Peptides against a protein of PDB entry 6J07. Designs and how they scored, part 85

Target 1, 107 residues: chain A of PDB entry 6J07
Amino acid sequence: GQRGWFCGSVSQDLRQFWVAEGGTISDPRAADFLFSCDASHPDTLRIYQSLDYIEDNATVFHAYYLSAVANAKIKNSVALGHFILPPACLQKEIRRKIGSFIWEQDQ

## One batch from the design tools (peptide; made by RFdiffusion4, then SolubleMPNN)

Design b2_p24_3_s4 (from b2_p24_3, 8 letters changed)
Fold by OpenDDE base, seed 4:
Structure b2_p24_3_s4 (fold): chain B 107 residues (1-107), chain A 24 residues (1-24)
Amino acid sequence: as target 1 above (107 residues)
Amino acid sequence: LKEKLEKRNKELAEEIVARKLAEK
Protein backbone atom coordinates (compact mmCIF):
# COMPACT_ATOMS: atom_id res chain seq x y z
CA GLY B 1 0.00 0.00 0.00
CA GLN B 2 0.87 3.65 -0.32
CA ARG B 3 1.58 5.17 3.06
CA GLY B 4 2.08 8.89 3.08
CA TRP B 5 3.06 11.52 5.58
CA PHE B 6 1.98 15.10 5.18
CA CYS B 7 3.54 18.25 6.47
CA GLY B 8 1.17 20.71 8.04
CA SER B 9 1.81 22.92 5.05
CA VAL B 10 -0.14 20.57 2.79
CA SER B 11 -3.79 21.37 2.18
CA GLN B 12 -6.55 19.10 3.29
CA ASP B 13 -7.67 18.77 -0.31
CA LEU B 14 -4.43 17.15 -1.32
CA ARG B 15 -4.55 14.85 1.67
CA GLN B 16 -8.05 13.84 0.74
CA PHE B 17 -6.98 13.18 -2.82
CA TRP B 18 -4.26 10.89 -1.55
CA VAL B 19 -6.75 8.91 0.46
CA ALA B 20 -9.27 8.87 -2.35
CA GLU B 21 -6.64 7.32 -4.59
CA GLY B 22 -6.11 4.53 -2.11
CA GLY B 23 -3.38 5.97 0.02
CA THR B 24 -3.18 5.97 3.78
CA ILE B 25 -1.73 8.54 6.11
CA SER B 26 0.95 7.63 8.60
CA ASP B 27 3.71 9.10 10.68
CA PRO B 28 6.90 9.93 8.81
CA ARG B 29 8.75 6.90 10.11
CA ALA B 30 6.23 4.49 8.65
CA ALA B 31 5.47 6.46 5.51
CA ASP B 32 6.68 5.50 2.06
CA PHE B 33 6.12 9.00 0.72
CA LEU B 34 6.70 12.28 2.50
CA PHE B 35 4.86 15.31 1.18
CA SER B 36 5.37 18.95 1.99
CA CYS B 37 4.70 22.35 0.49
CA ASP B 38 7.27 24.20 2.56
CA ALA B 39 10.84 23.16 3.15
CA SER B 40 11.01 25.66 5.99
CA HIS B 41 7.97 24.35 7.82
CA PRO B 42 8.86 22.89 11.22
CA ASP B 43 7.35 19.55 10.26
CA THR B 44 9.54 19.31 7.19
CA LEU B 45 12.61 20.54 8.99
CA ARG B 46 12.28 17.66 11.40
CA ILE B 47 12.45 15.30 8.44
CA TYR B 48 15.63 16.89 7.13
CA GLN B 49 17.13 16.52 10.58
CA SER B 50 16.24 12.86 10.87
CA LEU B 51 18.59 9.94 10.51
CA ASP B 52 16.33 8.49 7.85
CA TYR B 53 16.94 11.52 5.68
CA ILE B 54 20.65 11.68 6.38
CA GLU B 55 21.03 8.02 5.55
CA ASP B 56 19.11 8.43 2.29
CA ASN B 57 16.14 6.43 3.50
CA ALA B 58 13.76 9.35 3.32
CA THR B 59 13.01 11.87 0.61
CA VAL B 60 10.59 14.75 0.80
CA PHE B 61 8.41 15.49 -2.20
CA HIS B 62 6.48 18.61 -2.92
CA ALA B 63 2.78 17.92 -2.51
CA TYR B 64 2.09 19.68 -5.80
CA TYR B 65 2.90 16.29 -7.26
CA LEU B 66 -0.55 15.18 -6.19
CA SER B 67 -2.13 18.09 -7.99
CA ALA B 68 -0.20 17.22 -11.11
CA VAL B 69 -1.35 13.62 -10.88
CA ALA B 70 -4.94 14.70 -10.44
CA ASN B 71 -4.74 16.81 -13.58
CA ALA B 72 -2.72 14.45 -15.71
CA LYS B 73 -4.22 13.32 -18.99
CA ILE B 74 -1.93 10.36 -19.42
CA LYS B 75 -1.64 7.74 -16.74
CA ASN B 76 1.76 7.63 -15.09
CA SER B 77 2.88 10.69 -17.00
CA VAL B 78 3.84 12.60 -13.88
CA ALA B 79 7.33 11.87 -12.68
CA LEU B 80 7.67 11.92 -8.92
CA GLY B 81 11.35 12.59 -9.29
CA HIS B 82 10.66 16.06 -10.58
CA PHE B 83 9.02 16.94 -7.29
CA ILE B 84 11.81 16.24 -4.85
CA LEU B 85 11.76 19.03 -2.30
CA PRO B 86 15.24 19.85 -1.06
CA PRO B 87 16.10 21.72 2.11
CA ALA B 88 15.83 25.46 1.82
CA CYS B 89 19.58 25.84 2.05
CA LEU B 90 20.01 24.05 -1.27
CA GLN B 91 17.29 25.66 -3.30
CA LYS B 92 19.09 28.75 -4.54
CA GLU B 93 22.01 26.69 -5.74
CA ILE B 94 19.72 24.30 -7.53
CA ARG B 95 17.73 27.10 -9.12
CA ARG B 96 20.92 28.55 -10.56
CA LYS B 97 21.29 25.37 -12.54
CA ILE B 98 17.76 24.37 -13.46
CA GLY B 99 15.68 27.48 -12.96
CA SER B 100 12.52 27.47 -10.91
CA PHE B 101 11.16 24.25 -9.51
CA ILE B 102 8.12 22.79 -11.22
CA TRP B 103 5.84 23.66 -8.31
CA GLU B 104 7.00 27.26 -8.46
CA GLN B 105 6.31 27.54 -12.16
CA ASP B 106 2.76 26.32 -11.84
CA GLN B 107 1.84 28.24 -8.73
CA LEU A 1 26.47 13.91 11.58
CA LYS A 2 27.13 17.31 10.08
CA GLU A 3 29.41 15.81 7.51
CA LYS A 4 26.92 13.09 6.70
CA LEU A 5 24.17 15.63 6.27
CA GLU A 6 26.30 17.75 3.99
CA LYS A 7 27.07 14.72 1.90
CA ARG A 8 23.40 13.80 1.70
CA ASN A 9 22.48 17.33 0.70
CA LYS A 10 25.15 17.45 -1.96
CA GLU A 11 23.99 14.20 -3.45
CA LEU A 12 20.38 15.31 -3.32
CA ALA A 13 21.17 18.53 -5.14
CA GLU A 14 23.05 16.64 -7.82
CA GLU A 15 20.17 14.23 -8.22
CA ILE A 16 17.64 17.00 -8.62
CA VAL A 17 19.77 18.79 -11.18
CA ALA A 18 20.45 15.62 -13.10
CA ARG A 19 16.77 14.72 -13.28
CA LYS A 20 15.83 18.15 -14.54
CA LEU A 21 18.55 18.29 -17.15
CA ALA A 22 17.63 14.85 -18.39
CA GLU A 23 14.10 16.06 -18.97
CA LYS A 24 15.22 18.82 -21.32
Scores: peptide ipSAE 0.720, ipTM 0.940, DockQ to the pose 0.651
Fold by OpenDDE base, seed 2:
Structure b2_p24_3_s4 (fold): chain B 107 residues (1-107), chain A 24 residues (1-24)
Amino acid sequence: as target 1 above (107 residues)
Amino acid sequence: LKEKLEKRNKELAEEIVARKLAEK
C-alpha cells in the first residue's frame, strides 16, 4: 500500500481522499509520500530539517496534487513531479524562473 | 549539515526548474 504523512496544513478532505484511494496515514519516518500545503508550517519545517530530507531520501509534495487527482478526468494524468513543495527560502528564486507553482494558479 | 542542506536545496530547486522548463 501507499503510506502518506500529512502536515497539519492539509485539510481532512484531502486526507480522507487519500485513504479512500487505498492509502494509509503514517508518521514521516514510515511514510512513502509526504504532503503539505504550507512549507512554513512547523510540521513541514521539521521535514526540511531532517536527515532524510538532507540526504535526499525525503521529498515533500503539495497536497493540491490530491485535489488534482480527484478532479482529473483521465486516470494517471496528473504528475506528482509537478507538485514538489520546496522550502520557503527557495520559492521566490524558483518562481523567478518558472512563474507561479501549479498549486498557486487557482488562488 | 548546513553545507549538505544547501546542496540539497540547490539540487531541489534545479530539479523543479528543469521539470517545469521541460514541459514547455
Scores: peptide ipSAE 0.719, ipTM 0.940, DockQ to the pose 0.648
Fold by OpenDDE base, seed 3:
Structure b2_p24_3_s4 (fold): chain B 107 residues (1-107), chain A 24 residues (1-24)
Amino acid sequence: as target 1 above (107 residues)
Amino acid sequence: LKEKLEKRNKELAEEIVARKLAEK
């Protein structure tokens, strides 16, 4: 199964899509996938401060991934790895190297 | 713990960059 945790910054629509696609919603510790739309949201910050994150056992993904999947013409064509959401303190440096994040393109 | 966090962040940044550049 697909166990996901959602930051409060994620819309209910995206959560519903996750469930509609066969996913379940769980707490961060039990989740296989952590979704957020805001690296600075308190919920997400708690993840970045957790031992799971520090010890490389947790990764936060931008929930826009789900939107991309929903709109994809080809199933499995959207790479989750392109939606890794880093802490805010890293984003400027990363953007200097890769440009805007994929979730920022429509904004 | 601070050192571990810094290490994790560095590795994460490198991973993100590597994934993006590999796609190009």
Scores: peptide ipSAE 0.719, ipTM 0.940, DockQ to the pose 0.643
Fold by OpenDDE base, seed 5:
Structure b2_p24_3_s4 (fold): chain B 107 residues (1-107), chain A 24 residues (1-24)
Amino acid sequence: as target 1 above (107 residues)
Amino acid sequence: LKEKLEKRNKELAEEIVARKLAEK
C-alpha cells in the first residue's frame, strides 16, 4: 500500500481521497509520500529540517496534486513531479524562472 | 548540517526548474 503523511494544512477531503484510492496515513518517517499545502506550516517546516529531507530521502509534494488527480479527465495525466513543494525560502527564485507553481495557477 | 541543507535546497530548486523546462 501507499503510505502518506499529511500536513495539517491539507484538507480532510484530500486526505479522504487518498484513503479512498487505497492509501494509508502514517507519520512522516514511515510515509512514502509527504503532502502539504503550506511550506510555512509548522508541520512542513519540521520536514524540511529533518535528516531525511537534508539527505534527499524525503520530498514534500503539494497536496493539490491529489485534487488534480481526482479531477483529471485522463487517467495518469497528472505528473507528481510538477507538484514538488519547496521550502518557502526557495519559492521566489523558482518563480522567477518558471512562473507561478501549478497549485497557484489552478486555485 | 547547514551546508548540507543549503546543498539540498539548491538541488531541489534545480530539479523543479528542470522539470518545468522539460515540459516546454
Scores: peptide ipSAE 0.719, ipTM 0.940, DockQ to the pose 0.647

Design b2_p24_4_s1 (from b2_p24_4, 10 letters changed)
Fold by OpenDDE base, seed 3:
Structure b2_p24_4_s1 (fold): chain B 107 residues (1-107), chain A 24 residues (1-24)
Amino acid sequence: as target 1 above (107 residues)
Amino acid sequence: DDELVEELLSRDSKLVEEMVKEAR
């Protein structure tokens, strides 16, 4: 299925795009995909603190992925793995290893 | 809980590894 959860930090436009593409919106426990635009938002922090996340059964993605998909010249050319949103405490380390996040480059 | 802390640290490490792999 294509069930998505959205942090309050995600715009309604991106949520609407998700639905327009055939997705549904659900609570994080039922969701297949978790989207956020802010690792420090309380909604997202609750995900990082959840057992599902801690036990490696959940991943948070930056909602900019949806914007990238919407604007992609080639359908299915956007890799979801490039949009993993890590906890704030890990972001500096990750940037040192892979550079700036994609969602930061187009800001 | 010490076990939960260790699991969280392990999760963090796995996440970093995954992101590095996806970026390369």
Scores: peptide ipSAE 0.463, ipTM 0.864, DockQ to the pose 0.060
Fold by OpenDDE base, seed 5:
Structure b2_p24_4_s1 (fold): chain B 107 residues (1-107), chain A 24 residues (1-24)
Amino acid sequence: as target 1 above (107 residues)
Amino acid sequence: DDELVEELLSRDSKLVEEMVKEAR
């Protein structure tokens, strides 16, 4: 389905967009997609510490994905995989390998 | 918990690999 969980770091506008596009909002365990704008936010940290995450049954995505989708000129051109939000402890290593994250390029 | 730590490290490694693959 299209059930999403949102960290408290995600704006209400992005949440509203999700719902407007047919999504629903649920708790992390029931969610198909987990969105956050801050890997260090307590809500997100709880995800990283959960058994679902450790067992690779959960992935956190940066909510900027939704903004990118909203502004995309070509439908379905935004790749969700480019918006994986890793724990803070991994971000430096990942940046060395793939460069700056997409959500950081406009900041 | 050593087992839990190892699982976290494994998950981290997999995540890095996944992100690298997606970026290519």
Scores: peptide ipSAE 0.457, ipTM 0.861, DockQ to the pose 0.060
Fold by OpenDDE base, seed 1:
Structure b2_p24_4_s1 (fold): chain B 107 residues (1-107), chain A 24 residues (1-24)
Amino acid sequence: as target 1 above (107 residues)
Amino acid sequence: DDELVEELLSRDSKLVEEMVKEAR
């Protein structure tokens, strides 16, 4: 499904785009997709501390994915896997391995 | 809680591995 949860760090514009594309908004437990723009935001931290996340039943994605989709000429050309948002404590290690995150490159 | 620490470390390692795979 297209049930999404949004951290408070995500703009209303991105939320509205999600809905316009057929998505719905739900709480984290019911959501199929979890979106955030800030791994250190309290809302996102609650996800990382949740049992679902710890047991690898939840993944947080950076909401910039939605911007990328909106700007893409081909709708299916944007890979969601490139927008996984890891906890802050892991980001340095991950950057060392794969480089800067996509959402950081255009800043 | 040793069990919780172990689960967190395991999840972290899996996440790093997953992201590396997806980026390639």
Scores: peptide ipSAE 0.456, ipTM 0.860, DockQ to the pose 0.059
Fold by OpenDDE base, seed 2:
Structure b2_p24_4_s1 (fold): chain B 107 residues (1-107), chain A 24 residues (1-24)
Amino acid sequence: as target 1 above (107 residues)
Amino acid sequence: DDELVEELLSRDSKLVEEMVKEAR
């Protein structure tokens, strides 16, 4: 199964969707996917400070990915790589290079 | 810890590169 960790910033609806699609919820160390909606949330900050993350063995994704998948006519058309959630300190630089994040465009 | 700082900087750089690649 697909194991996911969720920051407290992620809505219950998105968590429920994950489970409905066959996913399970686990702690960050056991998770295959880490989801957050807020790079500045304490839960997410702890991930950025973890050895797994620092050693490039973990990536945080914006939970809006799940919403995009839920609403997509073709689920496979949603690329997970477009939903990487970087630390707050990097976001301005990244926006200069690639533009606004996908989760910001529908706001 | 100087080693930790270097690891963080390296991770940051890799993340930026990864996101740029995914966007293109």
Scores: peptide ipSAE 0.459, ipTM 0.862, DockQ to the pose 0.060

Design b2_p24_4_s2 (from b2_p24_4, 12 letters changed)
Fold by OpenDDE base, seed 1:
Structure b2_p24_4_s2 (fold): chain B 107 residues (1-107), chain A 24 residues (1-24)
Amino acid sequence: as target 1 above (107 residues)
Amino acid sequence: DQKLVEELLSRDSELVARMVKEAR
């Protein structure tokens, strides 16, 4: 099963796609995957401040991952790791090391 | 921060592994 939590910044279309692909929507504590489109959104900030996240037991992903999956022509060609959404305060250094985030390239 | 990147990738690896397992 795939249990996902969604920040309020994520569109209903992407949420519906998740469900259509067999996923369920849950609260952050029960979720296997946490999706957001805004590292500065209050919902996402609460995740970053949680003990689960601080103790490296949680990861937030940019919901653009779901859009990429929906549009992918090759199964399993979309790497989830490319869509890790770190706190805003860390993005500058990460961008320096790995380059611009994928969701920034299409915007 | 090299350690930060490694931590994020480590979390990703665990989640991906779990996702694959659950999909079987």
Scores: peptide ipSAE 0.026, ipTM 0.542, DockQ to the pose 0.044; fails the geometry check
Fold by OpenDDE base, seed 5:
Structure b2_p24_4_s2 (fold): chain B 107 residues (1-107), chain A 24 residues (1-24)
Amino acid sequence: as target 1 above (107 residues)
Amino acid sequence: DQKLVEELLSRDSELVARMVKEAR
């Protein structure tokens, strides 16, 4: 399904795009996809501290993915896997092994 | 959007699996 939860850090434009594409907005427990633009936002931190996340039943994605999809007619491809948003404490190690996050490259 | 549909369906790609492993 396309049930999504959105951190308060995500703009209304991206939320509206999600709905326009057939998605629905749900609470984190019912959501199939979790979107955030800020790993340090209180909403996202609550996800990281939840039992679902700790038990590997939840994944947070950076909402910039939706912006990339909206512009996919210009981009050759968009890979959802590049938009995993881990807790801040793990990001340094991931950058070392995989490389810089895609949402950081435009800044 | 076809890209949205395709990418959501490919959520369990090897790339996602690798990044999730590193993120946990």
Scores: peptide ipSAE 0.035, ipTM 0.627, DockQ to the pose 0.108
Fold by OpenDDE base, seed 3:
Structure b2_p24_4_s2 (fold): chain B 107 residues (1-107), chain A 24 residues (1-24)
Amino acid sequence: as target 1 above (107 residues)
Amino acid sequence: DQKLVEELLSRDSELVARMVKEAR
């Protein structure tokens, strides 16, 4: 499926793009994909604190993924895995091991 | 780059797992 949940930090334009591409918007529990632009936003924090996330059954992605898809020269060239949005407390360590996040590079 | 994706996913899972473990 293509059910998505969106943090309040995500713009309406990106939400509309999701729907235009055939996606639907749902609550976090029913969603196949969780999108956020801010790991520290209260909406996203609630996801990180949820049982599903703690048990490694959920993943949050940065909504910049949708912008990248919208602007991609080649369809299906954008890899969702590059847009995993971890809790803020882990981001420093992840940057050390993997490098800067893709949404930070294009800012 | 499929290898990059796999590496990212692997490391993310490891770090998340460590966070959960250490927080308990």
Scores: peptide ipSAE 0.032, ipTM 0.568, DockQ to the pose 0.132
Fold by OpenDDE base, seed 4:
Structure b2_p24_4_s2 (fold): chain B 107 residues (1-107), chain A 24 residues (1-24)
Amino acid sequence: as target 1 above (107 residues)
Amino acid sequence: DQKLVEELLSRDSELVARMVKEAR
């Protein structure tokens, strides 16, 4: 499905893009995709602390993914996997192993 | 619609899995 949850840190423009592309907006429990722009935002922190997330049944993605999709010229060219937004406590280790996050590179 | 659906569903499972693995 295409149900998405959005942290309050995500702009209305990106939310509107999601809907314009056929997505719907739902609560985190019903969502297929969880989007956030800030791992430290209270909304996102609640996700990280949720049972679903702790049990590895949820993944948070940086909403910058949607911006990348909006700007993509080639179908299916944006790698969703590069936009996983982990808790802040894990980000340093991920940067060490994978490199800087794509949304940080563009900032 | 199709653009977003394809981006989300078709080809990124390996990358997602790798990122999740590295994150934990």
Scores: peptide ipSAE 0.042, ipTM 0.625, DockQ to the pose 0.106

Design b2_p24_4_s3 (from b2_p24_4, 11 letters changed)
Fold by OpenDDE base, seed 5:
Structure b2_p24_4_s3 (fold): chain B 107 residues (1-107), chain A 24 residues (1-24)
Amino acid sequence: as target 1 above (107 residues)
Amino acid sequence: SDELVEELLSRDSKLVEEMVKKAR
């Protein structure tokens, strides 16, 4: 399915794009995809603290992925795997290993 | 878009798995 949860940090434009592409919006427990633009937002923090996330049954993606898809000029040029949004405490180590996150490169 | 549908369908790709492991 294409059920998505959105942190309050995600704009209405991106939410509308999701729905226009056939997605639905649901609560985190029912969602297939979790989107956020801020790992420190209270909504996202609640996800990180949930049993589903701790037990590796949930993944948070940066909502910038949706913007990248909307603006893509080359088919299949946007890889969802590059938009994993980890908790803030892990981001430094990840940057060391794989470099800066894609959503940070445009800022 | 075709890109969105295709990426969502391939959500559990090797790349996603690798990124999840690194992020936890």
Scores: peptide ipSAE 0.030, ipTM 0.591, DockQ to the pose 0.105; fails the geometry check
Fold by OpenDDE base, seed 1:
Structure b2_p24_4_s3 (fold): chain B 107 residues (1-107), chain A 24 residues (1-24)
Amino acid sequence: as target 1 above (107 residues)
Amino acid sequence: SDELVEELLSRDSKLVEEMVKKAR
C-alpha cells in the first residue's frame, strides 16, 4: 500500500491528491513515505532527529514530487529518487555534487 | 561527498525495491 505522512508544510491539495491516487495518511512511524516541503519545519526536523532516520531506515521526500506526478504526461515518468529531501545541513554539499534540487529549479 | 550521494541513492534503491514488492 501507499501509507504517507505529511509535514505541516505540505498543502491540503497535495495531501488530497495523494489520497485520490489511492494513498492513505498515517503517522510517521507507520508511513511508507514521508513528505515535506520544508527541511526546517519542526515536523520534518523531528523526523531527521528520529532513530529511524539516523539509522537510515527512513527517507523524507519533497512533496513537490506529487505535483510533478499530477502534471506529468506519463504517470510513471517522474522518479521519486529525484525528490529526496535531506536535512538542511547536508543540502549544500549535495548541490555541489549534483546541482540544484528539482523543486528549486521550477521556482 | 561521494559517500553522501551514495547513501541517498542507496535509500532510493531500497525504497523502490520495497514499492515493487508491495505492488505485487
Scores: peptide ipSAE 0.029, ipTM 0.519, DockQ to the pose 0.045
Fold by OpenDDE base, seed 3:
Structure b2_p24_4_s3 (fold): chain B 107 residues (1-107), chain A 24 residues (1-24)
Amino acid sequence: as target 1 above (107 residues)
Amino acid sequence: SDELVEELLSRDSKLVEEMVKKAR
């Protein structure tokens, strides 16, 4: 699928890039991909509290992925898997296990 | 273009799964 949901924390430029690359924008329930720039934003918190997420049927990604893709010098060099955005309450433990998040680097 | 969509649906699927497992 190519349907994406965007938290209010995501800029209009990134949303437009998604559409320009062939994606569409939808509500969270219909979306194939969920993008956010802030795990503490109310929109994102609602996702984390949703049944789909609680039942492990949804994943939120940091929208910085789209910026990385837009600016990539090498085609297909950016890995979506590195941009999973977990709830704030889990981030400290995750950083301990896998290191700092990529969107936190060089910002 | 459809380059972004293709990237999302193919190459990165295993990496997503790996990161989810590590996060748990």
Scores: peptide ipSAE 0.051, ipTM 0.600, DockQ to the pose 0.094; fails the geometry check
Fold by OpenDDE base, seed 4:
Structure b2_p24_4_s3 (fold): chain B 107 residues (1-107), chain A 24 residues (1-24)
Amino acid sequence: as target 1 above (107 residues)
Amino acid sequence: SDELVEELLSRDSKLVEEMVKKAR
C-alpha cells in the first residue's frame, strides 16, 4: 500500500503532495513509509527506538524524496533507497563510506 | 558501527529491489 507517516519536521506541502499522489497518512505502526526531515526530531527518535525499526521492519526516509519526485524530469529517475535517513549516530560514518546524502548536496 | 552501516546498505539494496517489483 501507500500509507505514510510524517514526522513533525515535514512541511505540510510535502504531506499534501503525498496525498495528491494517492497516498494516505497514518500512524507509524500502520504506515508503509516513514518520512522525516530531521533524524534528531523527537518524532523520528521515537521511530528509531521502536521495535519495528530495531527489528528491521521499518525504514525512515528523508522527505526530500517527495520533493525530488515532484521535480523529476524522468519518471522513476528518483530512487527511494537514496533517501534512507539513518540515525544521527551513523550518519558521519555513512558519509565517509558513500559520500554526502543526496538531500545535503542540494543545500 | 561498521556493522550497522553495512546493514543499512544491504537494506538499501533490498528496498530498491522491492520498489522495482512493485512497479511491475
Scores: peptide ipSAE 0.034, ipTM 0.523, DockQ to the pose 0.048; fails the geometry check

Design b2_p24_4_s4 (from b2_p24_4, 11 letters changed)
Fold by OpenDDE base, seed 1:
Structure b2_p24_4_s4 (fold): chain B 107 residues (1-107), chain A 24 residues (1-24)
Amino acid sequence: as target 1 above (107 residues)
Amino acid sequence: SQELVEELLSRDSELVKEMVKKAR
């Protein structure tokens, strides 16, 4: 599916790209993909605090993924898995395992 | 392209879910 929810931290341009690429915008519970640019944004925090997320039934991605897709020169060269946006309390441990997040590298 | 986005999402969905679980 291509149903996406967007945190208020995500620019309108990225939302428009999602729609232009065939995606639809929905509420978090109906969404297949949850996009955010800020793990500390109230919208995103509400996701992390939800039962769906706590029970591993929801995933939040950094919306920079959409920018990477838009700029990709090679088909299938962008991996969605690289753009998991975990809660702040987990980010340090994840960085220890896999290094800095992609959206941090390109800042 | 729309095709690119759809293929990327399909390919990586399962991997992403597993990575989230293991990261917790």
Scores: peptide ipSAE 0.191, ipTM 0.708, DockQ to the pose 0.099
Fold by OpenDDE base, seed 2:
Structure b2_p24_4_s4 (fold): chain B 107 residues (1-107), chain A 24 residues (1-24)
Amino acid sequence: as target 1 above (107 residues)
Amino acid sequence: SQELVEELLSRDSELVKEMVKKAR
């Protein structure tokens, strides 16, 4: 699918890229992909609190992934898995296991 | 391209889901 939901924390540039690449913007319940740039943003928090997320039927990605895709010089070189955006309460443990998040490294 | 974006998103989706599960 190509339906995406965007947290208010995501820039218009990234949203525009999504649409320009053929994506559509939808409600989180209908979205195939959920994008955010801030795990603490109220929009994202509502996702984390949703039944779909609690039941592991939803995943939030850091929207910086789209920027990485847009700038990629090597085909298929950007791994979506590196852009998982977990709830703030889990981030410390995840950093311990996998290291700093890629969006933190690129800042 | 749209196809490239969708391919990248689809390819790694399951990996991300597993990461979330393991993190909980």
Scores: peptide ipSAE 0.207, ipTM 0.721, DockQ to the pose 0.102
Fold by OpenDDE base, seed 4:
Structure b2_p24_4_s4 (fold): chain B 107 residues (1-107), chain A 24 residues (1-24)
Amino acid sequence: as target 1 above (107 residues)
Amino acid sequence: SQELVEELLSRDSELVKEMVKKAR
């Protein structure tokens, strides 16, 4: 699917890019992709608290992925999997095991 | 395209799974 949900932390520009690329915007329950720029934003926290997420049926991605895709020089050079945005309580452990998140590296 | 996004998700699914596993 190409339905996306966006946390309030995501800029309108990134939302517009999503739509320009053929995506639609929906509520989290109907969305195929969930985008956020802030794991601590109330919108994102509600996702983490949802049954879909708790049951591992949902994944939140950092919306910076869309920016990276828009600016990529080589197709398929941006891996969506690198942009998984886990709850804040898990991020430290993930950084320890995998390394800093891509969106943090570019800051 | 959004189709490309879906393809990338499929390709990167194992990475996502590993990140989730390492987080839990």
Scores: peptide ipSAE 0.198, ipTM 0.720, DockQ to the pose 0.103
Fold by OpenDDE base, seed 3:
Formats: structure tokens, C-alpha cells, sequence
Structure b2_p24_4_s4 (fold): chain B 107 residues (1-107), chain A 24 residues (1-24)
């Protein structure tokens, strides 16, 4: 599917890109993809606290994925799996195991 | 939690692969 939910932390430009690429915007319960730029944003926190997320039925992705797709030289070269946005409380440990997140590397 | 981190990454990676496949 191409239904996406967006945290308030995501810019309008990235939302517009999603729609331009054929995506639609929906509430988080109906969405196929959940995008955020801030794990500590209240909108994203509500996702992490939701039953769907707690029961491992939801995944949050960093919206920088969309920027990477928009700027990719080769179509389909951007791996969505590199943009998993875990809860803030887990990020330090994850960085220790797999290194800095991809959206942090270009900053 | 070390166990939670590993479980989350494994879960999300597997889920992402399936979602990417369906999104194409």
C-alpha cells in the first residue's frame, strides 16, 4: 500500500513529495507507513504507546527516507530498512550496536 | 534492554522487507 501517516515534525515538502509519488495521507491506524523526524515529538510518542506498536504491528520510519529517495541517483537504491526510527529510549543502545543512524550522518 | 533492541531490529527489518516489496 501507499498510505502514509506523518508526524507534525515532518515538513510539508516531504509530505508533498509522498503525494506526488502516488501516496496518500491517512491516520496512523490506517497507514501502511508511519513517518516522523522526531522520536520525542508527541505525535510519535503516541505511536510508540499504541497497542499496535506494543504488539509489534507497527514501525516508525524517519521521514529523511523520502528526501533520500527524492535525491537518489538510482531509482529504488534507497533501503527503507535503514530508516527505522526507534523510541528515543532505545536509540543510544542501537547506535552502540549498529552505529549512527543514516539521517544523522549527513547533518 | 539488550534483548528488546535485538528483537525490535529483527522484527522491523523483516517487516520492512515485506512492505518494500508491496510498495513497489
Amino acid sequence: as target 1 above (107 residues)
Amino acid sequence: SQELVEELLSRDSELVKEMVKKAR
Scores: peptide ipSAE 0.087, ipTM 0.624, DockQ to the pose 0.068

Design b2_p24_5_s1 (from b2_p24_5, 10 letters changed)
Fold by OpenDDE base, seed 1:
Structure b2_p24_5_s1 (fold): chain B 107 residues (1-107), chain A 24 residues (1-24)
Amino acid sequence: as target 1 above (107 residues)
Amino acid sequence: SPELDSLPEDVREEAEINGKWYEL
C-alpha cells in the first residue's frame, strides 16, 4: 500500500506530491509510511514513544525522500532506506558510523 | 510510486543508509 502519515514539520508541497504520485494520507496507525522533517517535532516524538515504534513495527522516514524522488532523473533511483529518521538521541552515533545524513548534505 | 512499491518488507528492521546497512 501507499498510505502515508505526515508530521506537521512536512510542507504541504511534499504532501501534495505524495498524493499526486498515488499516495493517500492517513493517521499513523493506518499508515504504511511515516514522514517527518524534524525528529524533535512533537508529532514525531509521539511516534517514537509509541509501542509500535518501540517494538520495531514502525519506521519514520525523512520527508526529503519525496524531494529526492521528485528531482530524480532516473525512476527508482532513490532508495527510501537512505532516509530513515532516527530519534535525536541516536543520530550522533549513527553519524559516527555512516557520516552525515543525506538530508543534511545539501543544507 | 515504483520506489515505494519496491521497498523491501524488512526495511523496518534494517536499512541501507548512505550505502551502509544499519540494524534498526
Scores: peptide ipSAE 0.073, ipTM 0.611, DockQ to the pose 0.167
Fold by OpenDDE base, seed 4:
Structure b2_p24_5_s1 (fold): chain B 107 residues (1-107), chain A 24 residues (1-24)
Amino acid sequence: as target 1 above (107 residues)
Amino acid sequence: SPELDSLPEDVREEAEINGKWYEL
């Protein structure tokens, strides 16, 4: 399915794009995709603290993915995996390994 | 890195974060 949950940090425009592309908006437990723009936002922190996430049954993605899809000439060229949003405590180490995140470069 | 080891397995195996791969 295409059920998405959105952190309060995600703009209404991106939410509307999701719906326009056939997606629906649901609570985190029912969602197929979890979107956030801020790993430190309370909404996102609740996800990281949830059993689904702790048990590796959930992944949070940066909502900038939707913007990238909207602007891509080749839609399938945007890989969702490029937009994984890990907890803030892990981001520094990840940056050390691979560099800055895509959304940080384009922000 | 212990921190990277804390990421979900599916993220580590399937995620190409920022188009790059890393070793744990």
Scores: peptide ipSAE 0.072, ipTM 0.603, DockQ to the pose 0.194
Fold by OpenDDE base, seed 2:
Structure b2_p24_5_s1 (fold): chain B 107 residues (1-107), chain A 24 residues (1-24)
Amino acid sequence: as target 1 above (107 residues)
Amino acid sequence: SPELDSLPEDVREEAEINGKWYEL
């Protein structure tokens, strides 16, 4: 199954795309995938503060992944791992190492 | 996980340095 949770920062269009592609929407505890467009959004912060996340049992992905999938000419060419959305406290250091995140380049 | 392995090496290294890993 494809159970997804969506931060309030994610547009309705992306949510609809998820469902159109066979996904379902659930609460964070039941979700297989957690999507957000803003690491500083209160919804996302609650995820980062959860025991599941602190214990490395949860991952938040930037919802731009769904846009990339929707626009990809080659199916399955978009790697989900490239869209991991870390907490804001880690992003600066990551950018120092690898540069801007993909969603920052294309949005 | 396969999805985690798709991350750039530098990102994975950074996560390791900061003691933060992601489970996919």
Scores: peptide ipSAE 0.024, ipTM 0.561, DockQ to the pose 0.065
Fold by OpenDDE base, seed 3:
Structure b2_p24_5_s1 (fold): chain B 107 residues (1-107), chain A 24 residues (1-24)
Amino acid sequence: as target 1 above (107 residues)
Amino acid sequence: SPELDSLPEDVREEAEINGKWYEL
């Protein structure tokens, strides 16, 4: 299955793309993939505060992944792992060491 | 997971340094 949850920060276009590619939309607990465009959005914060996430059983990805897939010549050439969206508190340290995230580079 | 294996080494290292490990 391809069950995805979407933060309110994710555009309807990206949600529609997910569905067009065969995905379904579900609540976070049932979702296989969690997408967000804003680590500070209340929806995403609730994920970070959940027991599943705290216990390292959940990962949030930046929805820009879907845009990258849509625009890629080879769809499977886009690595989902490159789009992990960590909490804001971790982003500063990561950005300082490795530079801007992919979704920030194309903004 | 294969998706995690695709992470750049420096990103994975940073996650470990910060005490956070992501799993799919």
Scores: peptide ipSAE 0.027, ipTM 0.565, DockQ to the pose 0.067

